Peptides against a protein of PDB entry 6B4E. Designs and how they scored, part 60

Target 1, 295 residues: chain A of PDB entry 6B4E
Amino acid sequence: TNFDKISKMFWHYKDKIAQIKQDIVLPIKKADVNVRNLLSRHKRKINPKFGQLTNSNQQLFKIQNELTQLINDTKGDSLAYHWILNFIAKAVVHQAETEVRVKPESALPLGKLTLYLLVQFPELQELFMARLVKKCPFVIGFTCEIDTEKGRQNMGWKRNNENKWEDNTSYDERMGGILSLFAIITRLQLPQEFITTTSHPFPIALSWHILARICNTPLNLITNTHFVILGSWWDAAAVQFLQAYGNQASKLLILIGEELTSRMAEKKYVGAARLRILLEAWQNNNMESFPEMSP

## One batch from the design tools (peptide; aimed at target 1 K251)

Design b2_p27_7_s1 (made by RFdiffusion4, then SolubleMPNN; from b2_p27_7, 14 letters changed)
Fold by OpenDDE base, seed 4:
Structure b2_p27_7_s1 (fold): chain B 295 residues (1-295), chain A 27 residues (1-27)
Amino acid sequence: as target 1 above (295 residues)
Amino acid sequence: SSLEKLLKELEEELEKLEKENSHLFPY
């Protein structure tokens, strides 16, 4: 694993976040009142839609169409268009931090919606990836030390209004929620209308990158969070990952589930214990996947 | 060790995948 390359990619997206703030978010505050009013109305209509997702494909398609129309209404103004896409990127990640965190299977409808939007609006891809990397660097297999303030900030740790770090459980759960969403996106097939015309923007290969990069991470940087997000990934994508890569996938699942957990056994990480349970379930031919959506 | 061999294989696969997906991660 080329850690310099991963670091460069991490900082690229950090810079992109700064650019988005400077070139999109701040300029809109000074934009024409009509543009600001349009975006305010659209924001209010868009925000609740992510929480309106259910295990229904009909409901998904309805929301896809509604969002598509709302986004298309902004295309006449490039700045407004990019602003609404950046808002969507933030809203999707926020939904992962809140709903997917507590109900991992909700990543499936959210992931389907997100993948549709990423293909329909290609400019969303970089905005979304930048937001993901900022909030959960694990999505690109980036890890740094968290014994410093800067290290914690880089790894997506939050502080409250009293400047106190969030508790470990809250951080682990948020990272797990975000990673679950990303994992789902990587294992989903493109919508039928795009299969022949577009490549997958976040293919299953990106799941391989996550796992491989974590396996190559220096052991002194491995935390409970790494095992939590691996468990979240496993629930979300392990079945489809095995289907995609066969024996090579099996080797990697054994590597994370058995070897990595064994090397870290002295730490007694709860996330590692859960990952062992998932490995054992697989070895007993009881690997579970999220339920498919209804018509 | 078996683990070291697997890690090496994974590194090679990772490098291949990174080249194939370089368009997704502009530097």
Scores: peptide ipSAE 0.029, ipTM 0.695, DockQ to the pose 0.918
OpenDDE base, seeds 1, 2, 3, 5: peptide ipSAE 0.019, 0.020, 0.028, 0.027; ipTM 0.552, 0.547, 0.696, 0.635; seed 1 fails the geometry check

Design b2_p27_8 (made by RFdiffusion4)
Pose (drawn by RFdiffusion4):
Structure b2_p27_8 (pose): chain A 295 residues (1-295), chain P 27 residues (1-27)
Amino acid sequence: as target 1 above (295 residues)
Amino acid sequence: AEEEELEEKEEELEETIEKWKEEKEAA
């Protein structure tokens, strides 16, 4: 892995976040009354819909249809359309760092909804990817030191209600939940409406990149967070990763489960212990996936 | 194109495994 190229990719998405603020978010303050009214009303209607998802496919379709109508209502104004897509991208990532953090299996319905929106509204793709990278750089394998305040900001750290950094547990759980959503998306097949005509925008190869880049990261930059997101990734995508790459995926899973954990054993990282348990469960022919969605 | 990409992924993985084997023997 050429980590200079990874850094260049990271800063490309960081620049995209700045461009979104300059060209989408700030100009909306100057939009006409009809646009402001529509966006104010629609953002209220959109916000709770992500939490209304359940394990039921019928409910997923209902929410997809409701959101598709609301988004289509904004297409008459390119700026309003891009603003509502940016709002949705932020809301989905927030849902991942809250609900998926507490209930990891909720990443499956949320991932199906997001993937559907990503192909129904393709402008969402760049907005969503930039948001993921800003909030969880591990999705592209970016890691930097966090000794400095800027490094902490680069790696997606947040502050609590007193300018102190959130505890390590809070950060690790947020990163798992975000990365779990992205991991679901990479291993999902497209919905039937698009599977016959469209290339998957974030395919399974992106999961390979995450694993390979963490395994190639200098060991002095590895933290408990790397093991936690790998465990979250495993729960969301390891079964399909093996289906995609076979013995090669097996070699990579062994590398992360046996070697990466062993080389960092003195740190006694909690996430490394869980990743070892996942490796042993697979070796005992008991690899799990999230239960498939109910009707 | 797909077979080339898969070959490149295999080579990168074998190089990583070999490097970590050499470090273990050196230690």

Design b2_p27_8_s1 (made by RFdiffusion4, then SolubleMPNN; from b2_p27_8, 15 letters changed)
Fold by OpenDDE base, seed 2:
Structure b2_p27_8_s1 (fold): chain B 295 residues (1-295), chain A 27 residues (1-27)
Amino acid sequence: as target 1 above (295 residues)
Amino acid sequence: SMAEELEKRKKELDEIIKKLEEEKKLE
């Protein structure tokens, strides 16, 4: 693991967020009233779509089509197009922070929708990744110390209106939700219409990166959150990960589930305990995945 | 000790993973 590379990647996306504000968000505020009105209408139509997802492929396809049309309506204006994609990126991540957080299995339909959009609209990829990295650096295996304010900010900690940091549970759950979504995306197959013409934008190899990079992270930087997100990843993608990499995947799962948890046993992290349970379930041939969506 | 053994195992696995990463050109 090259941590310098990871750090550079992290800051690249941090810079991208700043760029998005400067080049997309702010300019739209000064755009023609007709453009602003269009985007406002589209925003209102788009926003509820993510909450309308169910464990139904039929419903998914409906929403995919609706969103596709709405996004295509903006293509005549590049700035408007990028603005709406950025909005979608934010909305998807927000959905992960709220819905997936409390219902992890909802990551599956959300992930399918997101993957479809990422392929259908390639410009969404950088916007989405930037938002993910900002909110949950774990998606690229980035970790820094959180003993400083800047460190906490870098790791996606939020402050409330009173400038108080969010509680540990809230942070852990948010990170888990976001990572669940990302994990799902990495393990999903491309929709049939794209398989022959497009490469997966966020393939299963990115899950490998997450796990490997966490395993190589200095132990003094490992927190309960690391184990929480590993557990979230496990629920979301472990089965498919094993299918993809076989014995090599098995070694990595053992490393995180047994070795890493054991090494950190003195901390008595709740997340680590859960991960250990997941490992044991796997050892007993009871590894579970999210239920498949209905037709 | 058990702790030492676990650390040894972790190091071994880390090396394996590193090699695998290189072979797969994942990083």
Scores: peptide ipSAE 0.024, ipTM 0.591, DockQ to the pose 0.044
OpenDDE base, seeds 1, 3, 4, 5: peptide ipSAE 0.023, 0.023, 0.016, 0.023; ipTM 0.603, 0.607, 0.441, 0.588; seeds 3, 5 fail the geometry check

Design b2_p27_8_s2 (made by RFdiffusion4, then SolubleMPNN; from b2_p27_8, 15 letters changed)
Fold by OpenDDE base, seed 2:
Structure b2_p27_8_s2 (fold): chain B 295 residues (1-295), chain A 27 residues (1-27)
Amino acid sequence: as target 1 above (295 residues)
Amino acid sequence: SMEEELKKQEEELDKIIKELEEEKKKE
């Protein structure tokens, strides 16, 4: 693992967030009133769509079509188009922080929708990834110390209006939710209409990177959150990961489930205990995946 | 290619395994 490369990638996306604010968000505030009104209307129509997802492919396709139309309506103005995509990126991540956090299996329909949009609108890819890395650096296997204010900020910790850090449980759950979504995206196949024409924008190899990079992370930087997100990833993608990489995947799962947890046993992390349970379930041929969506 | 990518991933895994094994021997 090249940690220098990972750090560079992390800061690239941090810079991208700043760029988005400067080049997309702020300019729209000063844009023509007609453009602002258009975007306001579209925002109101788009925002509830993510909450309308169910375990139904029919419903998914409906929402995909509706969003596609709404986004296409903005293509006549490049700035408006990028603004609406950035809004969608933020909304998707927010949905992961809230809904997926409490219902991990909801990551599947959300992930399918997101993957469709990422392929249909390639400009969304950088916007989405930047938002993911900002909120949950674990998606690229980045981690740093959290004993400093800057370290906590870099790792996506939030402060309230009183400058108080969020509690550990809240942070862990948010990170788990976001990571679940990303994990799902990496293990999903492209929609049939794109398989022959487009490469997967966030392929299963990115899951490999997450796991490998965490395994190579200095132990003094490993926290309960690392195990929580590994557990979230496991629920979301372990089955498909094994299908993709076979024996090599198995080795890596053993590394995170057995070796990493053993090395950190003295810490008695709750997340690590859960990961051990997942490992044991797998060893007993009882590895589970999220249920498939209905037609 | 996918095959080339898999090979790279396997190599990465081997490195990680080796490092972990070496650390265990030191304990």
Scores: peptide ipSAE 0.032, ipTM 0.661, DockQ to the pose 0.884
OpenDDE base, seeds 1, 3, 4, 5: peptide ipSAE 0.034, 0.031, 0.034, 0.030; ipTM 0.667, 0.668, 0.669, 0.647; seeds 1, 4 fail the geometry check

Design b2_p27_8_s3 (made by RFdiffusion4, then SolubleMPNN; from b2_p27_8, 16 letters changed)
Fold by OpenDDE base, seed 5:
Structure b2_p27_8_s3 (fold): chain B 295 residues (1-295), chain A 27 residues (1-27)
Amino acid sequence: as target 1 above (295 residues)
Amino acid sequence: SSAKELAEQQKELDAIIEKLEEEKKKE
């Protein structure tokens, strides 16, 4: 694991967020009134769509089509188009922070929708990844110390309006929600219409990187959150990960589930305890995946 | 997985194991 590369990647996306603000968000405020009105209307139509997802593929396809049309309506203006995509990126991550956090299985329909949009609108990929890394650096296996204000900010910790840090449980759950979504995206197959025309933008290899990079992270930087997000990842993608990489996947799962947890046993992390339970379930041939969506 | 991918994965796994063993010795 090359941590310098990971760090460079992290800061690349941090810079991208700043760039988005400068080049997309701020300029749109000075855009033509017709463009601003269009975007306002589209924002209002787009925002509720993510909450309308169910375990139904039929509903998913409906929403995909509706969003596709709404996004396409903005393509005549590059700035408007990128603004809408950035809005969508933010909305998807927000949905992961709120809904997926409390209902992990909701990551599946959200992930399917997101993957479709990422392929249909390639410009969304960079915007989405930047937002993910900003909110949850774990998606690229980045970790830094959180003993400083800057460290906490870098790791996606939030402060409320009173400048108080969120509690550990809230942070853990929020990170788990975001990572669940990302994990789902990495293990999903491309929609049939895209399989022959494009490569997967966030393939299962990115899950490998998350796990491997966490295992290589200095132990003094490993926190309960690391184990929580590994557990979230496990629920979301472990079955498919094993299918993809076979014996090598098994070795890595043992490393995170057994070795990493054992090395950190003195900390008595609740997340680590859960991960060990997941490992044991797997060893007993009782590994579970999220249920498939209905037609 | 390709032979190359498998080999790379194994190297990474070995590196992880080595790192974890080194950390254990420091405890």
Scores: peptide ipSAE 0.501, ipTM 0.903, DockQ to the pose 0.626
OpenDDE base, seeds 1, 2, 3, 4: peptide ipSAE 0.499, 0.496, 0.499, 0.496; ipTM 0.904, 0.902, 0.904, 0.901

Design b2_p27_8_s4 (made by RFdiffusion4, then SolubleMPNN; from b2_p27_8, 11 letters changed)
Fold by OpenDDE base, seed 1:
Structure b2_p27_8_s4 (fold): chain B 295 residues (1-295), chain A 27 residues (1-27)
Amino acid sequence: as target 1 above (295 residues)
Amino acid sequence: EKEKELEEQEKELNEIIEKLKKEKELE
């Protein structure tokens, strides 16, 4: 694992967030009133769509079509188009932080919707990835120390209105929710209409990188959160990961489930204990995946 | 292409194993 490369990638996306604010978000505030009104209306229509997802493919397709139309309405103005995509990127990640954290299986319909949008609107890819890395740097396998305020901020910790850090449980759950979404996206097949024309924007190889990079992370930087997000990833993608990479996948799953947890046993992390349970379930041929969506 | 991917994966797995062994010895 080249940690310098990972760090460069992390800071690239941090810079991208700053650029988005400067070049997209702030300029819209000074844009023509008609454009601002259009975007305000579209924002109001788009925002509830993510909460309307169910375990139904029919409902998914309906929402996909509605969002596609709303986004296409903005293409006449490049700034408006990028603004609405950035809004969507933020909304999707927010949905992962709030809904997926408490109902992990909801990552599946959300992931399918997101993947569709990422392929349909390629400009969303960088916007979405930047938001993911900002909120949950684990998606690219980045880890830094959290003994400093800057370190905590870099790792996606939030402060409340009183400038108090969120509690560990809240942080762990949020990270788990975001990573669940990303894991789902990496293991999903492209929609049928795109399979022959487009490559997967966030393929299963990115899941490999997450696991491998965490395993290679210095042990003194490994926290309970690392095990929590690995468990979230496992629930979301382990079955499909094994299907994709076979024996190599098995080796890596054993490394995270057995070896990494064993090395950190002294810490008695709750997340590590859960990961061991998942490993044992797999060893007993009882590995589970999220339920498939209904027609 | 698949063969190359497998080789890269194997290399990375070995790197992880060696890293974990080394850190255990330092404890």
Scores: peptide ipSAE 0.592, ipTM 0.916, DockQ to the pose 0.639
OpenDDE base, seeds 2, 3, 4, 5: peptide ipSAE 0.590, 0.587, 0.589, 0.591; ipTM 0.915, 0.915, 0.915, 0.915

## One batch from the design tools (peptide; aimed at target 1 A205 R213 L255)

Design b2_p28_1 (made by RFdiffusion4)
Pose (drawn by RFdiffusion4):
Structure b2_p28_1 (pose): chain A 295 residues (1-295), chain P 28 residues (1-28)
Amino acid sequence: as target 1 above (295 residues)
Amino acid sequence: SEEEELEELLTEINEKEEELEEELEEEE
């Protein structure tokens, strides 16, 4: 892995976040009353819909239809359309770092909803990817030091209610939750309305990049967070990763489960212990996936 | 020996990663 190229990719998405603020978020303050009223009302209607998802496909379709109508209502104004898509991208990532953090299997319905929106509204793709990378750089394999304040900001760290950094557990759980949503998306087939006509925007090869880049990361930059997101990724996508790459996926899963954990054993990372358990469960023919969605 | 086997494995993984990057660029 050429980590200079990974850094260039990271800063490209960081620049995109700045561009979104300059060209989408700030100009909306100057939009006419019809646009402001529509966006104010629609953002209120959109916000709770992500938490209304359940394990039921019928409920997923209902929410998809409600959101499609609300988003289509904004298409008459390109700026309002891009603003509501940016709002949705932020809301989906927030849902991943909150609900998916507590309930990892809720990443499956949220991933299906997000993938549907990503192909129904393709302008969402770049907005969503930039948001993921800003909030969880591990999705592209970016890692930098966190000894400095700027490094902590680069890696997506947050502060609590007194300018102190959130504890390591809170950060690790958030990163797992965000990365779990992205891992679900990379292993989902497109919905039937698009599977016959459209290329998957974030395919399974992106999961290969995450694993390979963590395995190629200098060991002095590896933390408990790398093991936690790999465990979260495993729960969300390891079964389909094997279906896609077979013996090559098996070699990579062994590398992360046996070798990466062994080389960092002195650190006694909690996530490394769980990744070893996941490796042993697979070796005992008991690899699990999230239960498929109910009707 | 074990370090040589690990370096060989990581080379194979990187070659595969480059191949996948080429396939993604063709799809774009």

Design b2_p28_2 (made by RFdiffusion4)
Pose (drawn by RFdiffusion4):
Structure b2_p28_2 (pose): chain A 295 residues (1-295), chain P 28 residues (1-28)
Amino acid sequence: as target 1 above (295 residues)
Amino acid sequence: SLADESAASGEIKEMINEKEEELEEELE
């Protein structure tokens, strides 16, 4: 892995976040009354819909249809359309760092919804990827030091209600939840309306990049967070990763489960312990996936 | 030095990097 190229990719998405602020978010303050009214009303109607998802496919379709109508209502104005897509991208990532953090299996319905929106509204793709990379750089394998304040900001750290950094547990759980949503998206087949005509925008090869880049990261930059997101990734995608790459995926899973954890054993990282348990469960023919969605 | 070491090494590192390059070409 050429980590200079990974850094260049990271800063490309960081620049995209700045461009979104300059060209989508700030100009909306100057939009006409009809646009402001529509966006104010629609953002209220959109916000709770992500938490209304359940394990039921019928409910997923209902929410997809409601959101498709609301988004289509904004297409008459390119700026309003891009603004509501940016709002949705932020809301989906926030849902991942809150609900998926507490209930990891809720990443499956949220991932199906997001993937559907990503192909129904393709302008969402770049907005969503930039948001993921800003909030969870592990999705592209970016890691930098966090001794400095700027390094902490680069790696997606947040502050609490007194300018102190959130505790390590809060950060690790957020990163797992976000990365779990991306991991579900990379292993999902497209919905039937698009599977016959469209290339998957974030395919399973992106999961290979995450694993390979963490395994190639300098060991002095590895933290408990790397093991936590790998465990979250495992729960969301290891079964399909093996289906895609077979013995090569097996070699990579062994590398992360046995070698990466062993090299960092002195640190006694909690996430490394769980990743070892997941490796042993697979070796005992008990690899799990999230239960498939109910009707 | 930990700064010059990674979890992947030897033949498996070569295989991982080659596969990663192959996938990057496919994503173009």

Design b2_p28_2_s3 (made by RFdiffusion4, then SolubleMPNN; from b2_p28_2, 15 letters changed)
Fold by OpenDDE base, seed 4:
Structure b2_p28_2_s3 (fold): chain B 295 residues (1-295), chain A 28 residues (1-28)
Amino acid sequence: as target 1 above (295 residues)
Amino acid sequence: SLSEETPATGEEKEEFEKSLKELEEQLK
């Protein structure tokens, strides 16, 4: 693992966030009133759509079509188009932080929707990835120390209005939610209409990177959160990961589930304990995946 | 879209092997 490369990638996306604010968000505030009104209306229509997802593919397709139309309505103005995509990127991640956090299986419909949009609107990819990395650096296997304020900020820790850090449980759950979404996206197949014409924007190999990079992370930087997100990843993608990479996947799952947890046993991390349970379930031929969506 | 290598080759394989080696070294 080249940690310098990972760091560069991390900072690339951090810079991208700043660029988005400067080049997309701020300019719209001064845009023509008609454009602002259009975007305001679209925002109001788009925002609830993510919460309207269910375990139904029929509902998913409905939402996909509605969002597609709404986004297409903005294509006549490049700035408006990018603004709405950035809004969607933020909204999707927010949904992961809130709903997926408490209901991990909701990552599946959300991930399907997101993947569709990422393929349908390629400009969303960079915007979405930047938001993901900002909120949850674990998606690219980045880890830094959290003993400093800057370190915590870099790792996606939030402060409230009183400048108090969020509690560990809240952070862990948010990271787990976001990682679940990303994991789902990486293991999903492209919609049938795109399989022959488009490459997967965030393929299963990115899951491999996450796991491998975490395994290579210095142990002094490994926290409970690492195990929590690994558990979230496991629930979301382990089955499909094994299907994709076979024996090599198995070895890597053993590394994270057995070896990494063993190395950190003295810390008595709750997340590590859960990961061991997942490993044991797999060893007993009881590996589970999220239920498939209904028609 | 992102270009990715397989775990059998390239950086993914290297990362895997390195991870294993590092974990094994910690057992010594």
Scores: peptide ipSAE 0.110, ipTM 0.758, DockQ to the pose 0.059
OpenDDE base, seeds 1, 2, 3, 5: peptide ipSAE 0.046, 0.029, 0.080, 0.168; ipTM 0.703, 0.689, 0.784, 0.804; seeds 2, 5 fail the geometry check

Design b2_p28_3_s1 (made by RFdiffusion4, then SolubleMPNN; its pose is not in this set)
Fold by OpenDDE base, seed 3:
Structure b2_p28_3_s1 (fold): chain B 295 residues (1-295), chain A 28 residues (1-28)
Amino acid sequence: as target 1 above (295 residues)
Amino acid sequence: MLPSLEEIEKEVKELEKEIDKKLEELKK
């Protein structure tokens, strides 16, 4: 694992966030009043859509169509178009932080919607990845020390208005929620209409990267959060990961589930204990996946 | 920019080798 490369990628996306603010968000504030009004209306219509997802494919398709129309309405103005996509990127990640964290299976419909949008609107891809990396660097297997303020910020820790760090449980849950969404996206197949014309923008190989990079992370940097997000990933994608990579996938699952947990046993991480339970379930031929969506 | 599929695949292969090496070391 080339950690320098990973670090460079991390900072690339951090820079991208800054660029988005400079080139998209701030300019819109000075844009024509008609454009601002349009975007305001669209924002209000778009925002509730993510919370309207259910385990129903019918509902999913409805929302997909509605969002598609709303986004298409902005294509006449490049700045407006990119602004609305950036808004969507933020909204999706926010949904992961709030809903998926408490109901992991909700990642499936959200992931399907997101993947559809990523393919339908390719410009969303960089915006979305930048937001993901900012909020949850684990999505690219990036880890740094969190003994410093800057380190915590880099790893996505939040402070409240009183400059108090969020509690460990809240952080773990948020990271787990975001990672669940990302994991789902990586293991989903493209919608049928895109399979022959488009490559998957976030393929299952990105899950491989996450696992392998974490396995190679210096042990002194491994925290409970690492195990939590691995568990979240496991619930979201382990079955499909095994299907994709077979024996090589098994090796990685053993490495994270057995070897990594064993090496960190003295820490008695709750996340590690959960991951071992998942490993044992797999060993007993009882690996579970999220239920499929209903028509 | 997001890495190309080719770049991703290359990295997967490299990581695979590293994993295999680690597994071999654990058997000693």
Scores: peptide ipSAE 0.301, ipTM 0.837, DockQ to the pose 0.888
OpenDDE base, seeds 1, 2, 4, 5: peptide ipSAE 0.201, 0.200, 0.213, 0.084; ipTM 0.791, 0.792, 0.796, 0.626

Design b2_p28_3_s2 (made by RFdiffusion4, then SolubleMPNN; its pose is not in this set)
Fold by OpenDDE base, seed 5:
Structure b2_p28_3_s2 (fold): chain B 295 residues (1-295), chain A 28 residues (1-28)
Amino acid sequence: as target 1 above (295 residues)
Amino acid sequence: SLPSLEEIEKEVKELEKEIEEKLEELKK
C-alpha cells in the first residue's frame, strides 16, 4: 500500500470540495433569476426522492426516471447542471448518514439508484467521490491520527453548534452508513443497458483497496471505527467480494477478521468483536447478504 | 500446510498492486 498516494488522493478531493464551493455553489447565487428558480424547484422535487426508495425495483425505476428527467432539464446551463449534480451527491451521502446508518439494508436501493445516476451522468462521479472522501475517508482507505482537531476534522468528525465533537457511537454509525453505501455500489453490477457501453465507475476493486489499505495501516492508527466500517462492508459486500476474487478474497477476509482483530485484542473494541462474529459465521458457512429487492 | 500470516500478507499486497495497475490502465 502506497500511503503517499492515498494521502494525495485524499487531499485532491479536499481541494475538489473547495473548488466546488468556489466554482459551482457560490456562482449560482449570482446566476440569472430564472436559473435560480429552476434549481430551487428541482431541489424541492429531487430531495424527497431518496426517502421514497423501498425494496421495490419498480419503485427504484420510477425514481430513476424521475431524477433523470429533472437532471436533464438543467443540461442547458452547465453551471446549473453541475450544481444539481453536486446537490444530489450531497443528498445521497446525507441519506447514508441518516437512514443507512440505522438500516444498513437500505443501502441496496440507494446504491442502485446512485450507481445508475453515476453512469447516466458521469460528471456526478467526481462530485460524489469528493463528498464521500470528505465525509468518510475510509472509502479510499485513508486514515490519520485523531488526537488533534485537524485530524478529527480530516477523518470526518463533526462538531455541533456548541463546538462539541460528536460522540464515538454517532461517528461510528455515520461512517458505517456511508461505507455501507459505497460498498454496495462497488459490488453492484451495472444496469443491463450500460454493461456493453460503460465501465463500472466504482468497481469491486475499490473494495479490495479499502480492505488492503486498512490491513496495512499502522496499528497505532487503528480505532474501533475501522472495525465498525469493516463490519459494515462485510455485511454489504463480502459475499460478492468472495465471488469476485475467490481464494484471494478469502485470504483478505481472514486478514481483517482474524489477524487484524487478534492484533488489536488488547483494545477490546466492540467493532472488532462484531467482525470476529462475522468471521465465525462465515467459517460456519453462514455468511449472509442483504436480501434482493422485489420486482 | 496453511500459509503463514506473512505469506498471506505478501500475496494480498501483490494482488493489490496488480489491481491498482489494472485500474490505472483502464483510466487511460
Scores: peptide ipSAE 0.066, ipTM 0.662, DockQ to the pose 0.122
OpenDDE base, seeds 1, 2, 3, 4: peptide ipSAE 0.028, 0.031, 0.031, 0.027; ipTM 0.689, 0.697, 0.702, 0.679; seeds 1, 2 fail the geometry check

